# Designs tried in a protein design run: peptides against a protein of PDB entry 5EG6. Part 39

Target 1, 151 residues: chain A of PDB entry 5EG6
Amino acid sequence: RLRSQTVSTRYLHVEGGNFHASSQQWGAFYIHLLDDDESEGEEFTVRDGYIHYGQTVKLVCSVTGMALPRLIIRKVDKQTALLDADDPVSQLHKCAFYLKDTERMYLCLSQERIIQFQATPCPKEQNKEMINDGASWTIISTDKAEYTFYE

## One batch from the design tools (peptide; aimed at target 1 K58 G65 L107)

Design b1_p27_4_s3 (made by RFdiffusion4, then SolubleMPNN; from b1_p27_4, 10 letters changed)
Fold by OpenDDE base, seed 2:
Structure b1_p27_4_s3 (fold): chain B 151 residues (1-151), chain A 27 residues (1-27)
Amino acid sequence: as target 1 above (151 residues)
Amino acid sequence: LPPEQRMDPELHARSYPNAGPSKIKYA
């Protein structure tokens, strides 16, 4: 189970005050749990506890302190993000990060860039949105601020 | 990604409001 802690994910990295992608470098981040009604801002209140899908989180670079806007962490099923899953987040499973208060925009890796990808609604399944592999993220717990990845 | 699905540029603090150094309060 995942809670507010130091985590790492493939490709996402901070350099020179900017978020970018590296195929061989892993960035380490704090994932913080927020209340659903927490407003966007440089200053925010975090709480301890196990993170569930559907909850609002902040990703903060462990080295620079740089943060992304509020995200909703969502469960991934194949090429879809689940909108109604609310079970505890597992580090062994892929997840998606919906940018809160956007039109289905997700944090996405594309050609060594970190972008927003607009998910497509599933007409036959209202509880799902279609994403791509670049919008699926693997999270692992780590104490390392930065490390090099070798396949 | 198709252009129609890439609706925003690369994520960095200067391009996204309220992204940047954070001031964290703990409950």
Scores: peptide ipSAE 0.197, ipTM 0.631, DockQ to the pose 0.251
OpenDDE base, seeds 1, 3, 4, 5: peptide ipSAE 0.139, 0.157, 0.023, 0.092; ipTM 0.580, 0.625, 0.577, 0.578; seed 5 fails the geometry check

Design b1_p27_4_s4 (made by RFdiffusion4, then SolubleMPNN; from b1_p27_4, 8 letters changed)
Fold by OpenDDE base, seed 2:
Structure b1_p27_4_s4 (fold): chain B 151 residues (1-151), chain A 27 residues (1-27)
Amino acid sequence: as target 1 above (151 residues)
Amino acid sequence: LPPEERMDPELKAKTYPNAGPENIHYA
């Protein structure tokens, strides 16, 4: 189970004030659990508890302090994101990061770039939408909170 | 790729450069 903690994510890295892809590096990030009603902004409130699929999270680079907008972490089934899964997040499974309050936009790796990928609805399965492999992320929980942010 | 080309510009505009401890509150 995951909670607000440090995680390592393949490909996603921050350099020069930008999120970028690196095939040789794993980025270290804090994943913070937010309330569903938390507003978007630089300032936010972290909640206690185990993270479940469908919940709102913030990803913050442990090195630079750079943050993404609010995300909803979703369970992945093959090439689809599940919209109604609510079980605890497992680091053994890939996940997708839906950009909250967008039209099916997901955090995605494309070549050497980090982009927004628009998922396609599944006509036969309303609880799923189609993503690509680049929008499927592997996260590993780490006990080390090596925060090297400089103000 | 140059750093400025490594990220979708629209996504970049949604990021925050400083999410340090001063901007994080705990309930």
Scores: peptide ipSAE 0.502, ipTM 0.897, DockQ to the pose 0.788
OpenDDE base, seeds 1, 3, 4, 5: peptide ipSAE 0.489, 0.474, 0.497, 0.475; ipTM 0.894, 0.890, 0.896, 0.890

Design b1_p27_5 (made by RFdiffusion4; failed a check: the pose's geometry)
Pose (drawn by RFdiffusion4):
Structure b1_p27_5 (pose): chain A 148 residues (1-2, 6-151), chain P 27 residues (1-27)
Amino acid sequence: RLTVSTRYLHVEGGNFHASSQQWGAFYIHLLDDDESEGEEFTVRDGYIHYGQTVKLVCSVTGMALPRLIIRKVDKQTALLDADDPVSQLHKCAFYLKDTERMYLCLSQERIIQFQATPCPKEQNKEMINDGASWTIISTDKAEYTFYE
Amino acid sequence: NYIFVIHPHEPAHTIKASAIWHPPAAP
């Protein structure tokens, strides 16, 4: 959110995009700290904590973003040292692992990576673009099937 | 800005993604 500005992470046309009309449901998988990038990867059980490495996988298309480090957001900054459990409707940032402070970010409908600004005296913090702050929430669905 | 998530709880295993999508750098 930048209420009219609200966009959702979604996959269509073979790309991730920030949609104003539809939202995707993504599996969030915990990865070990030393797992490497690839189409194939190993996932672990447990509750997601800030600072951990995760994979987001579209439940509909199966496509996935690169490895991300989920980080807590305070106003406009990513807190690199935060390690508590990720909770419902928390603001989060996703650092693209092994990049120069590049975060998952929207530019209108587009999904891009955007470089964070290091903080002056507080070096456990990085300033992030407004499009790099994401609110997280668990989802569910009900299905009914009938025929005449 | 919202991400809706499913957090499965299963033993450790290997997953193959349909594709890994990489966001471009900002201009």

Design b1_p27_5_s1 (made by RFdiffusion4, then SolubleMPNN; from b1_p27_5, 16 letters changed; failed a check: the pose's geometry)
Amino acid sequence: MVLGVIIPKKPTHKLKAKKVWYPPLAE

Design b1_p27_5_s2 (made by RFdiffusion4, then SolubleMPNN; from b1_p27_5, 13 letters changed; failed a check: the pose's geometry)
Amino acid sequence: NILGVIIPRRPRHTVRASAVLHPPLAE

Design b1_p27_5_s3 (made by RFdiffusion4, then SolubleMPNN; from b1_p27_5, 12 letters changed; failed a check: the pose's geometry)
Amino acid sequence: MVLGVIIPSEPTHTLKASAVLYPPLAP

Design b1_p27_5_s4 (made by RFdiffusion4, then SolubleMPNN; from b1_p27_5, 10 letters changed; failed a check: the pose's geometry)
Amino acid sequence: NVLGVIIPKEPTHTVKASAVLHPPLAP

Design b1_p27_6 (made by RFdiffusion4)
Pose (drawn by RFdiffusion4):
Structure b1_p27_6 (pose): chain A 148 residues (1-2, 6-151), chain P 27 residues (1-27)
Amino acid sequence: RLTVSTRYLHVEGGNFHASSQQWGAFYIHLLDDDESEGEEFTVRDGYIHYGQTVKLVCSVTGMALPRLIIRKVDKQTALLDADDPVSQLHKCAFYLKDTERMYLCLSQERIIQFQATPCPKEQNKEMINDGASWTIISTDKAEYTFYE
Amino acid sequence: SHGDISWYQVKNDWVEEHLEEEKEREE
């Protein structure tokens, strides 16, 4: 959110995009700190905590973003030292692992990476673009099937 | 600084099997 500005992470046309009309449901998988990038990877059980490495995989298309470090957001900053459990409707930032402070970011409908600004005296913090702050929430679905 | 991001198709069996089951249920 930048209420009219609200956009959702979604996959269509073979790309991740920030949609104003539809939202995707993504599996969030915990990965070990030393797992490497690839189309094949190992996931682990447990509750998601800030600072942990995760993979987001589209439940519809199966496509996934690169490994991300989920970080807590305070106003406009990513807190790199935060390690408490990720909770419903928390604001989060996703750092693309092994990059120069590049975060998952939207530019209107587009999903891009955007470099964070290091903080002056508080070096456990990085300033992030407004499009790099994401609210997380668990999802569910009900299905009904009938025929005449 | 900014740039394009990348993504890929997951090759894990459990993702392929889940997409195949979802497609069969829709049929």

Design b1_p27_6_s1 (made by RFdiffusion4, then SolubleMPNN; from b1_p27_6, 20 letters changed)
Fold by OpenDDE base, seed 2:
Structure b1_p27_6_s1 (fold): chain B 151 residues (1-151), chain A 27 residues (1-27)
Amino acid sequence: as target 1 above (151 residues)
Amino acid sequence: GSGELTSFQSKNKEILERLKKLEEKKK
């Protein structure tokens, strides 16, 4: 099981046509803003502008062009995903990626693989879902296609 | 800890088209 200390040192990248995680290498991704009514597919219409929490996005690898399914970017508070936050996405805040049209499935880092993690509803807070550390992401702005990380 | 992801802005269609071409070449 992946410890919290190692989660922060593992980065998303693409190898051999699949999404992987590495402690030493990571790739750059583009976030493409979509309309809320945009259908799933390889072809999609991109909106220009700043992304807000709650909006639908596509993550595309800057090197291979591979894309994940449609995601809703959500703000993270501690270990919960906020369902109703709509302020602009900031590099200073952690976020989660909900797989659109699923039962609370989130993009999650587990060891060296990217998987779907099912969030647990918060009984007392309907606007929150409980996620693990692997489903929390830090966003940084860069135009570089690839980085090497050394501990 | 958290995973790292680059970029938090939407890119334009021109970049998207470049990426699509790269994907097609890979296949």
Scores: peptide ipSAE 0.043, ipTM 0.416, DockQ to the pose 0.087
OpenDDE base, seeds 1, 3, 4, 5: peptide ipSAE 0.021, 0.021, 0.020, 0.020; ipTM 0.552, 0.447, 0.489, 0.362; seeds 1, 4 fail the geometry check

Design b1_p27_6_s2 (made by RFdiffusion4, then SolubleMPNN; from b1_p27_6, 16 letters changed)
Fold by OpenDDE base, seed 5:
Structure b1_p27_6_s2 (fold): chain B 151 residues (1-151), chain A 27 residues (1-27)
Amino acid sequence: as target 1 above (151 residues)
Amino acid sequence: GSGPLTSFQSKNKEVLEALKKRKEEEE
């Protein structure tokens, strides 16, 4: 029986002390810019400046204070993550979250779970690696007004 | 700095099928 894969939209959310994907609830997160040499930990120093693709970030839930491990935010082109994009992050672009210091592992939505998905190198383009749709994220403003990333 | 308060949306496509499709395309 072909399991009808229902393409549904889900939001990153924190529940019960864990990150998950909800169809009904969305979490509000701060994106903190880190130094490239910042170590992993609960305590971190926020760097001044606009967030650019390729930079290290911490996602922190505004309600619970829970954070994901250090991520590199990367620009997405179709089904590929761009490894060399360094322009400012915008809501108009899809993004992917590479888990820092892993072998091409990205935050990925799988049903109601947030998992790590291993990207495949793009044979024809060294500056790209192939991700799935679940690893592509759209940044959504929590405010009614359009927001820009700021220092 | 800290970006504005944001949320994140993704499309739930079964990772297993995506992996299968990729394996089929690589074959």
Scores: peptide ipSAE 0.197, ipTM 0.594, DockQ to the pose 0.017
OpenDDE base, seeds 1, 2, 3, 4: peptide ipSAE 0.088, 0.024, 0.050, 0.028; ipTM 0.656, 0.557, 0.633, 0.546; seed 4 fails the geometry check

Design b1_p27_6_s3 (made by RFdiffusion4, then SolubleMPNN; from b1_p27_6, 17 letters changed)
Fold by OpenDDE base, seed 3:
Structure b1_p27_6_s3 (fold): chain B 151 residues (1-151), chain A 27 residues (1-27)
Amino acid sequence: as target 1 above (151 residues)
Amino acid sequence: MSGELTSYQSKLPEIKEALAKRREREE
């Protein structure tokens, strides 16, 4: 499970449909839990508690201090993002970061750049969206004492 | 390839100070 903190940081705006931050810049980050009704901004209020799939989060780059737009962290099953999973986030499982209020846009690593990747709907499974490998992320804690792992 | 991110958390005052310094350097 992941924990959250309250911070004020520079907001990294999306321009041209892409993020300008490189994958190297986001090698380490802070993750913060937001309320579902929290508005977009460079300053935000963080709620306490363990992060669950389906909740809104902010990612803050540890190098630049810049924050991405609000994201919804979603559970990944193979090459699909699960839209209705709500269990606690596990570091043993891959996750996807849906850009909130977009048309199925996910945070994606491509050629050492962070871009937006549009997921494809699953016609037969409305609770799933197809993503690529670049949109599947593994979160590793630097301090295991602050996290609980689930298999 | 799949993305890999390392998460960690620091004390709020330290975070704010670091962010402020970084912002000033980038302005």
Scores: peptide ipSAE 0.033, ipTM 0.455, DockQ to the pose 0.081
OpenDDE base, seeds 1, 2, 4, 5: peptide ipSAE 0.021, 0.022, 0.019, 0.022; ipTM 0.505, 0.421, 0.389, 0.515

Design b1_p27_6_s4 (made by RFdiffusion4, then SolubleMPNN; from b1_p27_6, 14 letters changed)
Fold by OpenDDE base, seed 2:
Structure b1_p27_6_s4 (fold): chain B 151 residues (1-151), chain A 27 residues (1-27)
Amino acid sequence: as target 1 above (151 residues)
Amino acid sequence: GSGPLTSFQSKNKEVLERLEEKKKREE
């Protein structure tokens, strides 16, 4: 017997020095645009400009200052990440965060945990990778935002 | 399920420096 599953929403949050997924609490994060050749580290140079898909970004918690590794923000089409999209990032579009210099690893929600999910190549479409719903994110702007994402 | 990212773009290096200092103090 299969039970009906409900769609749940969770937020990226930092608690106890760790990234986790909360149903009640959410964290506000800075998205810092980096140069494509920027090295991994706690200290980095923020590049001027508007964020486009395919660019390298650093996510930093506004409260704790904790940061994720360098990410490439990618546009999502249904359940696939687009590898060649380069239009401006929009809050209205789903996005995925590829962990830079990994084998198709994406930032993924799994229950209360934030994990890495390995995307599957699309044999028929070389410009796409298959992801799950947990690896698809919606951008929600905060009142602290200096810039509004493209709509 | 899926989750939203509550986020905004920042170019402010001073803000970044303050955040990094907080991180170092908490470690």
Scores: peptide ipSAE 0.124, ipTM 0.461, DockQ to the pose 0.088
OpenDDE base, seeds 1, 3, 4, 5: peptide ipSAE 0.310, 0.049, 0.228, 0.189; ipTM 0.678, 0.495, 0.635, 0.561; seeds 1, 3, 4, 5 fail the geometry check

Design b1_p27_7 (made by RFdiffusion4)
Pose (drawn by RFdiffusion4):
Structure b1_p27_7 (pose): chain A 148 residues (1-2, 6-151), chain P 27 residues (1-27)
Amino acid sequence: RLTVSTRYLHVEGGNFHASSQQWGAFYIHLLDDDESEGEEFTVRDGYIHYGQTVKLVCSVTGMALPRLIIRKVDKQTALLDADDPVSQLHKCAFYLKDTERMYLCLSQERIIQFQATPCPKEQNKEMINDGASWTIISTDKAEYTFYE
Amino acid sequence: DETEEMLKEEFEAVKSESYAGKLETGH
């Protein structure tokens, strides 16, 4: 959110995009700190905590973003030292692991990476673009099937 | 437990490729 500005992470046309009309449901998988990037990867059980490495996989298309470090957001900053459990409707930032402070970010409908600004005296914090703050919530679905 | 097993099966059936290296750098 930048209420009219609300966009959702979604996959269509073979790309991740920030959609104003549809939202995707993504599996969020915990990965070990030393797992490497690839089309194949190992996931682990447990509750998601800030600072942990995760993979987001589209439940519809199966496509996935690169490894991300989920980080807690305070106003406009990513808190790198935060390690508590990720909770419903928390604001989060996703750092693309092994990059120079690049975060998952939207530019209108586009999903891009955007570099964070290091903080002056508080070096456990990085300033992030408004499009790099994402609210997380668990999802569910009900299905009914009939035929005449 | 049954729901977790179902979700694991669904994930293994639907997973595909990584989108890595395809994100543009913003300015």

Design b1_p27_7_s1 (made by RFdiffusion4, then SolubleMPNN; from b1_p27_7, 16 letters changed)
Fold by OpenDDE base, seed 5:
Formats: sequence, C-alpha cells, structure tokens
Structure b1_p27_7_s1 (fold): chain B 151 residues (1-151), chain A 27 residues (1-27)
Amino acid sequence: as target 1 above (151 residues)
Amino acid sequence: SEKKEEEKKHYEEIKKKSLAGTLEIGE
C-alpha cells in the first residue's frame, strides 16, 4: 500500500522541560567541545577550538540550560555515519550525533519526538554505520535557522 | 581582562547553532 509522502523540516527545540522536534520553532544550542575522556555529568569542562568529526561534544540549550548526554559528532555520507572521519565539522555536511558509550545509538527525530535510534553495522564497511534520515542533522546558523539548510 | 572576555564571548556566539532534521510525513 502506497501513499504520498511530504518531506518536512523540524528543529531541535526545548519546551516544557523536554527536548522535542518542532516544525514551528527552533532552538539555539551551544555545541561545547569536550575532552575525549571527559566524564558524564551536569558539570563539565569545555575546551576551546574548532570541532572535528569524531570529537566529543555537549549540546546545551542557550535558553534553558538543558543538555543532552555526551555525544560524538560524526560525518554523514548518504545514510551512513562515518566512524573514522576527523576533518573539521562543516555546515555543508550532514552530521549524526552518536550517544557516547552506547550500542550504536544516535540522536534521532521521530515526528515531534526526539528518540534514540540504533544504527546497523555495515558488514562490508567497518568504518560505516547505517542510520535513518531522522538521525541525519544539519547544523545551521541561528540567524538563518528559519530558511537555510543543506540536503 | 576585558579583551579576553570579549574573545570568549565571541567564541561562544560562534558555537551557538541550531539543528535541523528532515522527515517524511504520510498524507
């Protein structure tokens, strides 16, 4: 059974004390660089410098201060997360956020909800994991968040 | 120093981003 599909854009947002995916509102988040060995916690030490793929980051809402667990930002190629990419993060590339120390769990949107999606390993390509479209994110500038994104 | 604080502020502003995702909605 087939039905028509419409591609829609949603933004990571915090409302009512929860992370959600909004089609109307966008959240502003600080992407903090952490040391690779930084422990999980509410308090953490932020490193200065440009973020590269493969590094550990913390996403913190600029309004509420709410934060997600430690994430590893990974470069996306089509529907795969690259495990060994280490070039500087670019807004021209899609990215995925691996939840650190999990079994291939990635930050994912599902309708209005933010969930964890388990990536599937690629048997023939050890340096890649298969993700769905909901786990592929575009980093956008806050001043252009309403209309600027790359597909 | 004031200069260092301004540099830090500028760095923090650069780090402020939004995240957009896409999904398919059935009609």
Scores: peptide ipSAE 0.426, ipTM 0.788, DockQ to the pose 0.090
OpenDDE base, seeds 1, 2, 3, 4: peptide ipSAE 0.386, 0.410, 0.395, 0.426; ipTM 0.741, 0.784, 0.775, 0.792; seeds 1, 4 fail the geometry check

Design b1_p27_7_s2 (made by RFdiffusion4, then SolubleMPNN; from b1_p27_7, 14 letters changed)
Fold by OpenDDE base, seed 5:
Structure b1_p27_7_s2 (fold): chain B 151 residues (1-151), chain A 27 residues (1-27)
Amino acid sequence: as target 1 above (151 residues)
Amino acid sequence: EEKKAAEKAHFEAVKGRSLAGTLEIGE
């Protein structure tokens, strides 16, 4: 078995105007569905609907309002991102966040930093890209009673 | 089934069916 590239569990968090990964604190986020043709910007229109893999999303901190660039949420199977999965997003699956309009760049944890990491093509499986453990995220629903969201 | 139902309910509880939660990396 291959070693995990992560030392411990970390959570996406916003502090000091930056996204980072914290072992002590977790951020509350919205994952908003966007239209595929939505342009990059601070202002965007949230689309109604259940989010599916392959769709464009905005990840927004509920406290600060800070957002990452447009992402495509992809289903993860083992250490690969699936490029053609289109079923509803489930918290039972790990997911990866492809930075839209990049060359296979994914949202990735490196120590405490959030970086872009380039996935490696799978020559024998055109519908998959190899990602590292730092790019494999778990979505965890939170109890709204524990914190307040701001929009 | 119960987990799926809860997940769906969570999505629907947020305006526009956006997912609300946190993101975790690790074991």
Scores: peptide ipSAE 0.336, ipTM 0.720, DockQ to the pose 0.062
OpenDDE base, seeds 1, 2, 3, 4: peptide ipSAE 0.324, 0.319, 0.302, 0.301; ipTM 0.723, 0.721, 0.719, 0.711; seed 4 fails the geometry check

Design b1_p27_7_s3 (made by RFdiffusion4, then SolubleMPNN; from b1_p27_7, 18 letters changed)
Fold by OpenDDE base, seed 1:
Structure b1_p27_7_s3 (fold): chain B 151 residues (1-151), chain A 27 residues (1-27)
Amino acid sequence: as target 1 above (151 residues)
Amino acid sequence: EKKKEEEEKRYEEIKKRSLAGTLEIGE
């Protein structure tokens, strides 16, 4: 049997110009709020305000400056991403990062790799999409002076 | 060019308003 993806704690990290997941190193990131109509690109305008679920964000490595494509941060309930949650982002909740303008693709851990995982629609719950544990991230604030999560 | 500069300035000014942290998966 293959090891569970969540047996050990892994952290998003940038190494060698690539995003990956490391059990030994963690990356320091900025999650920048964008306008919903912000276009994709390396250059973007950061929006004022606290980040809420459902909003478009840009995840940028503070060390390398590397960034992922525009993401929509979504609240996670168990193994589902909530599509209509709009409350402030909280460290009390896991979150998922939907790759904007994709067919339900989410940022996902697969072993040491960061991949896109396609969520499955929830026919019974239109406001939810099924994700796996590898797509359920916990945000850990490294500097509360810079960003305050809602409790 | 000027627009880019202004955007950069804004970016730097409000970077502190952005979430600073790490992302973790696991137990």
Scores: peptide ipSAE 0.378, ipTM 0.749, DockQ to the pose 0.073
OpenDDE base, seeds 2, 3, 4, 5: peptide ipSAE 0.073, 0.388, 0.023, 0.374; ipTM 0.643, 0.730, 0.471, 0.723; seeds 2, 3, 4 fail the geometry check

Design b1_p27_7_s4 (made by RFdiffusion4, then SolubleMPNN; from b1_p27_7, 16 letters changed)
Fold by OpenDDE base, seed 4:
Structure b1_p27_7_s4 (fold): chain B 151 residues (1-151), chain A 27 residues (1-27)
Amino acid sequence: as target 1 above (151 residues)
Amino acid sequence: EEEKEEEKKHYEEIKGKSLAGTLEIGK
């Protein structure tokens, strides 16, 4: 009996000058910590230290140098992004990436595309926003930061 | 000084990562 697969995994990847979601390839990224007051731009100052949920980060592809806009990394509980979590980022947690200075827009995969998904406020829990599965990410380890790997 | 070293270590451990997401098949 062939068991039906209900879930597929995709990885953040850069190809052809664009971010996309690949089933076969995963990219290696630097997650840079920024100051909360850091402005958007190609040039930015990296801050050393522990990365905590709620902090501003910059994702940079280790191979191409391409970067996403400033993001706030948030802890995910089930299908909700936690707005007030401030503990250290852990690979044991799912996370979400809020696009800073937007109306609840989160980094999201949709098939092969990377899009922005607008989270919905949680009426009963002001410290949470509802996100979809595509906006929930797992940080995975890489063997080498300078290479993109194929699965 | 020890605290700074620990913070740096943690920061470096977060580098060189990828992100994996999941989609329900058919959606």
Scores: peptide ipSAE 0.349, ipTM 0.737, DockQ to the pose 0.074
OpenDDE base, seeds 1, 2, 3, 5: peptide ipSAE 0.341, 0.335, 0.337, 0.090; ipTM 0.731, 0.725, 0.729, 0.564; seeds 2, 5 fail the geometry check

Design b1_p27_8 (made by RFdiffusion4)
Pose (drawn by RFdiffusion4):
Structure b1_p27_8 (pose): chain A 148 residues (1-2, 6-151), chain P 27 residues (1-27)
Amino acid sequence: RLTVSTRYLHVEGGNFHASSQQWGAFYIHLLDDDESEGEEFTVRDGYIHYGQTVKLVCSVTGMALPRLIIRKVDKQTALLDADDPVSQLHKCAFYLKDTERMYLCLSQERIIQFQATPCPKEQNKEMINDGASWTIISTDKAEYTFYE
Amino acid sequence: SFDPAKEKPVPHHHLSDEQFTKVREAA
């Protein structure tokens, strides 16, 4: 959110995009700190905590973003030291692991990486673009099938 | 506000059917 500004992470046309019309449901998988990037990877059980490495995988297309470190957001900053459980409707930032402070970010309908601004005296914090702050919520679905 | 010098495209992966099945089961 930038209420009219609301966009959702979604996958279509083979790309991740920030959609104003549809939302995707993504599996969020915990990865070990030392797992490497690839099309194949190992996931682990447990509750998601800030500071942990995760993979987001589209439940519909199966496509995935690169490894991300999920981080807590306070106003406009990513808190790199935060390690409590990720909770419903928390604001989060996703740092693309092994990058120079690049975060998952939207630019209108586009999904891009955008570099964070290091903070002056508070070096456990990084300033992030408004499009790099994401609200997380668990999802569910009901299905009914009939034929005449 | 955006500065193009700080912007990069976001890459992604196409998981195989086997790998996706493992991911779904692990969920």

Design b1_p27_8_s1 (made by RFdiffusion4, then SolubleMPNN; from b1_p27_8, 14 letters changed)
Fold by OpenDDE base, seed 2:
Structure b1_p27_8_s1 (fold): chain B 151 residues (1-151), chain A 27 residues (1-27)
Amino acid sequence: as target 1 above (151 residues)
Amino acid sequence: SLDPSKIRELPYYRLSEEQLQKVKEAS
């Protein structure tokens, strides 16, 4: 189970005051649970407890303190994000980060860039939307906030 | 290549020292 803690994810990295992608680096981030009614901004209140799919979270770079907008963490099934999953987040499965209050925009890896990329609706499955491979993230819990490089 | 019409720039924040301290303590 995932809780408000330090996590690491492949490709997502912060350097020089910018988010960017690296195939050889894992970024270390704090992931924090927020209230569903938390407003967007630089300041926010962190909640305690285990994180469930569908909840609002903040990702903060452990090195630079750079933070992303409010995200809804969603469960991934193959190439789709599940909109109604609410079970505890598992490190055994990939997840997607929906940018809250957007038109299906997800945190996405594109070559050397980190961008928002719009998911495609599933007409026959309203509880799913199709995401590209770059929008599926692997998260692992870490006991310390450290930069990890892989050769 | 990705469809350019579906791409948006990613905004981000530089947290204050006070907010950063809150985040660290909550972890």
Scores: peptide ipSAE 0.521, ipTM 0.901, DockQ to the pose 0.681
OpenDDE base, seeds 1, 3, 4, 5: peptide ipSAE 0.455, 0.471, 0.517, 0.506; ipTM 0.882, 0.887, 0.899, 0.895

Design b1_p27_8_s2 (made by RFdiffusion4, then SolubleMPNN; from b1_p27_8, 16 letters changed)
Fold by OpenDDE base, seed 4:
Structure b1_p27_8_s2 (fold): chain B 151 residues (1-151), chain A 27 residues (1-27)
Amino acid sequence: as target 1 above (151 residues)
Amino acid sequence: SLDPEKIRELPYLRLSEETLKRVKEAS
């Protein structure tokens, strides 16, 4: 199970004041659980407990302190993000990061860039959104902070 | 190639040193 902690994910990297993709590096980030009603900003309150799908999280680069906007961590099933999954986040499963308060925008890898990309609604399944493979992330917990490692 | 109409630039925040310190301590 995942708690507010340091995690690592492939491709997501901060360099030169920007988020970008690196196939050779794993970035280290703090992932922090937020209250559902937490507002966007530089200041935020960290909530204790296990992180569940559907909850709001903050990703902060452990090295630079750069942070992404509030994200909803969502469970991925094949090429779809599940909108109503609420079980504890498992490192055994891929996840997607929905940018909170957007129109289905997800954190997405595109070549050398990290972008937000709009998911496609599933007409027959309202509880799912179609995402690209680049929007499916693998996160690994780590007891190390403020580092990046190379593959 | 992704549909350009579905692409948006990724915004980011630069945390203050104080906030960063707090975040590190909370981890």
Scores: peptide ipSAE 0.386, ipTM 0.849, DockQ to the pose 0.671
OpenDDE base, seeds 1, 2, 3, 5: peptide ipSAE 0.353, 0.342, 0.345, 0.287; ipTM 0.840, 0.829, 0.834, 0.798; seed 3 fails the geometry check

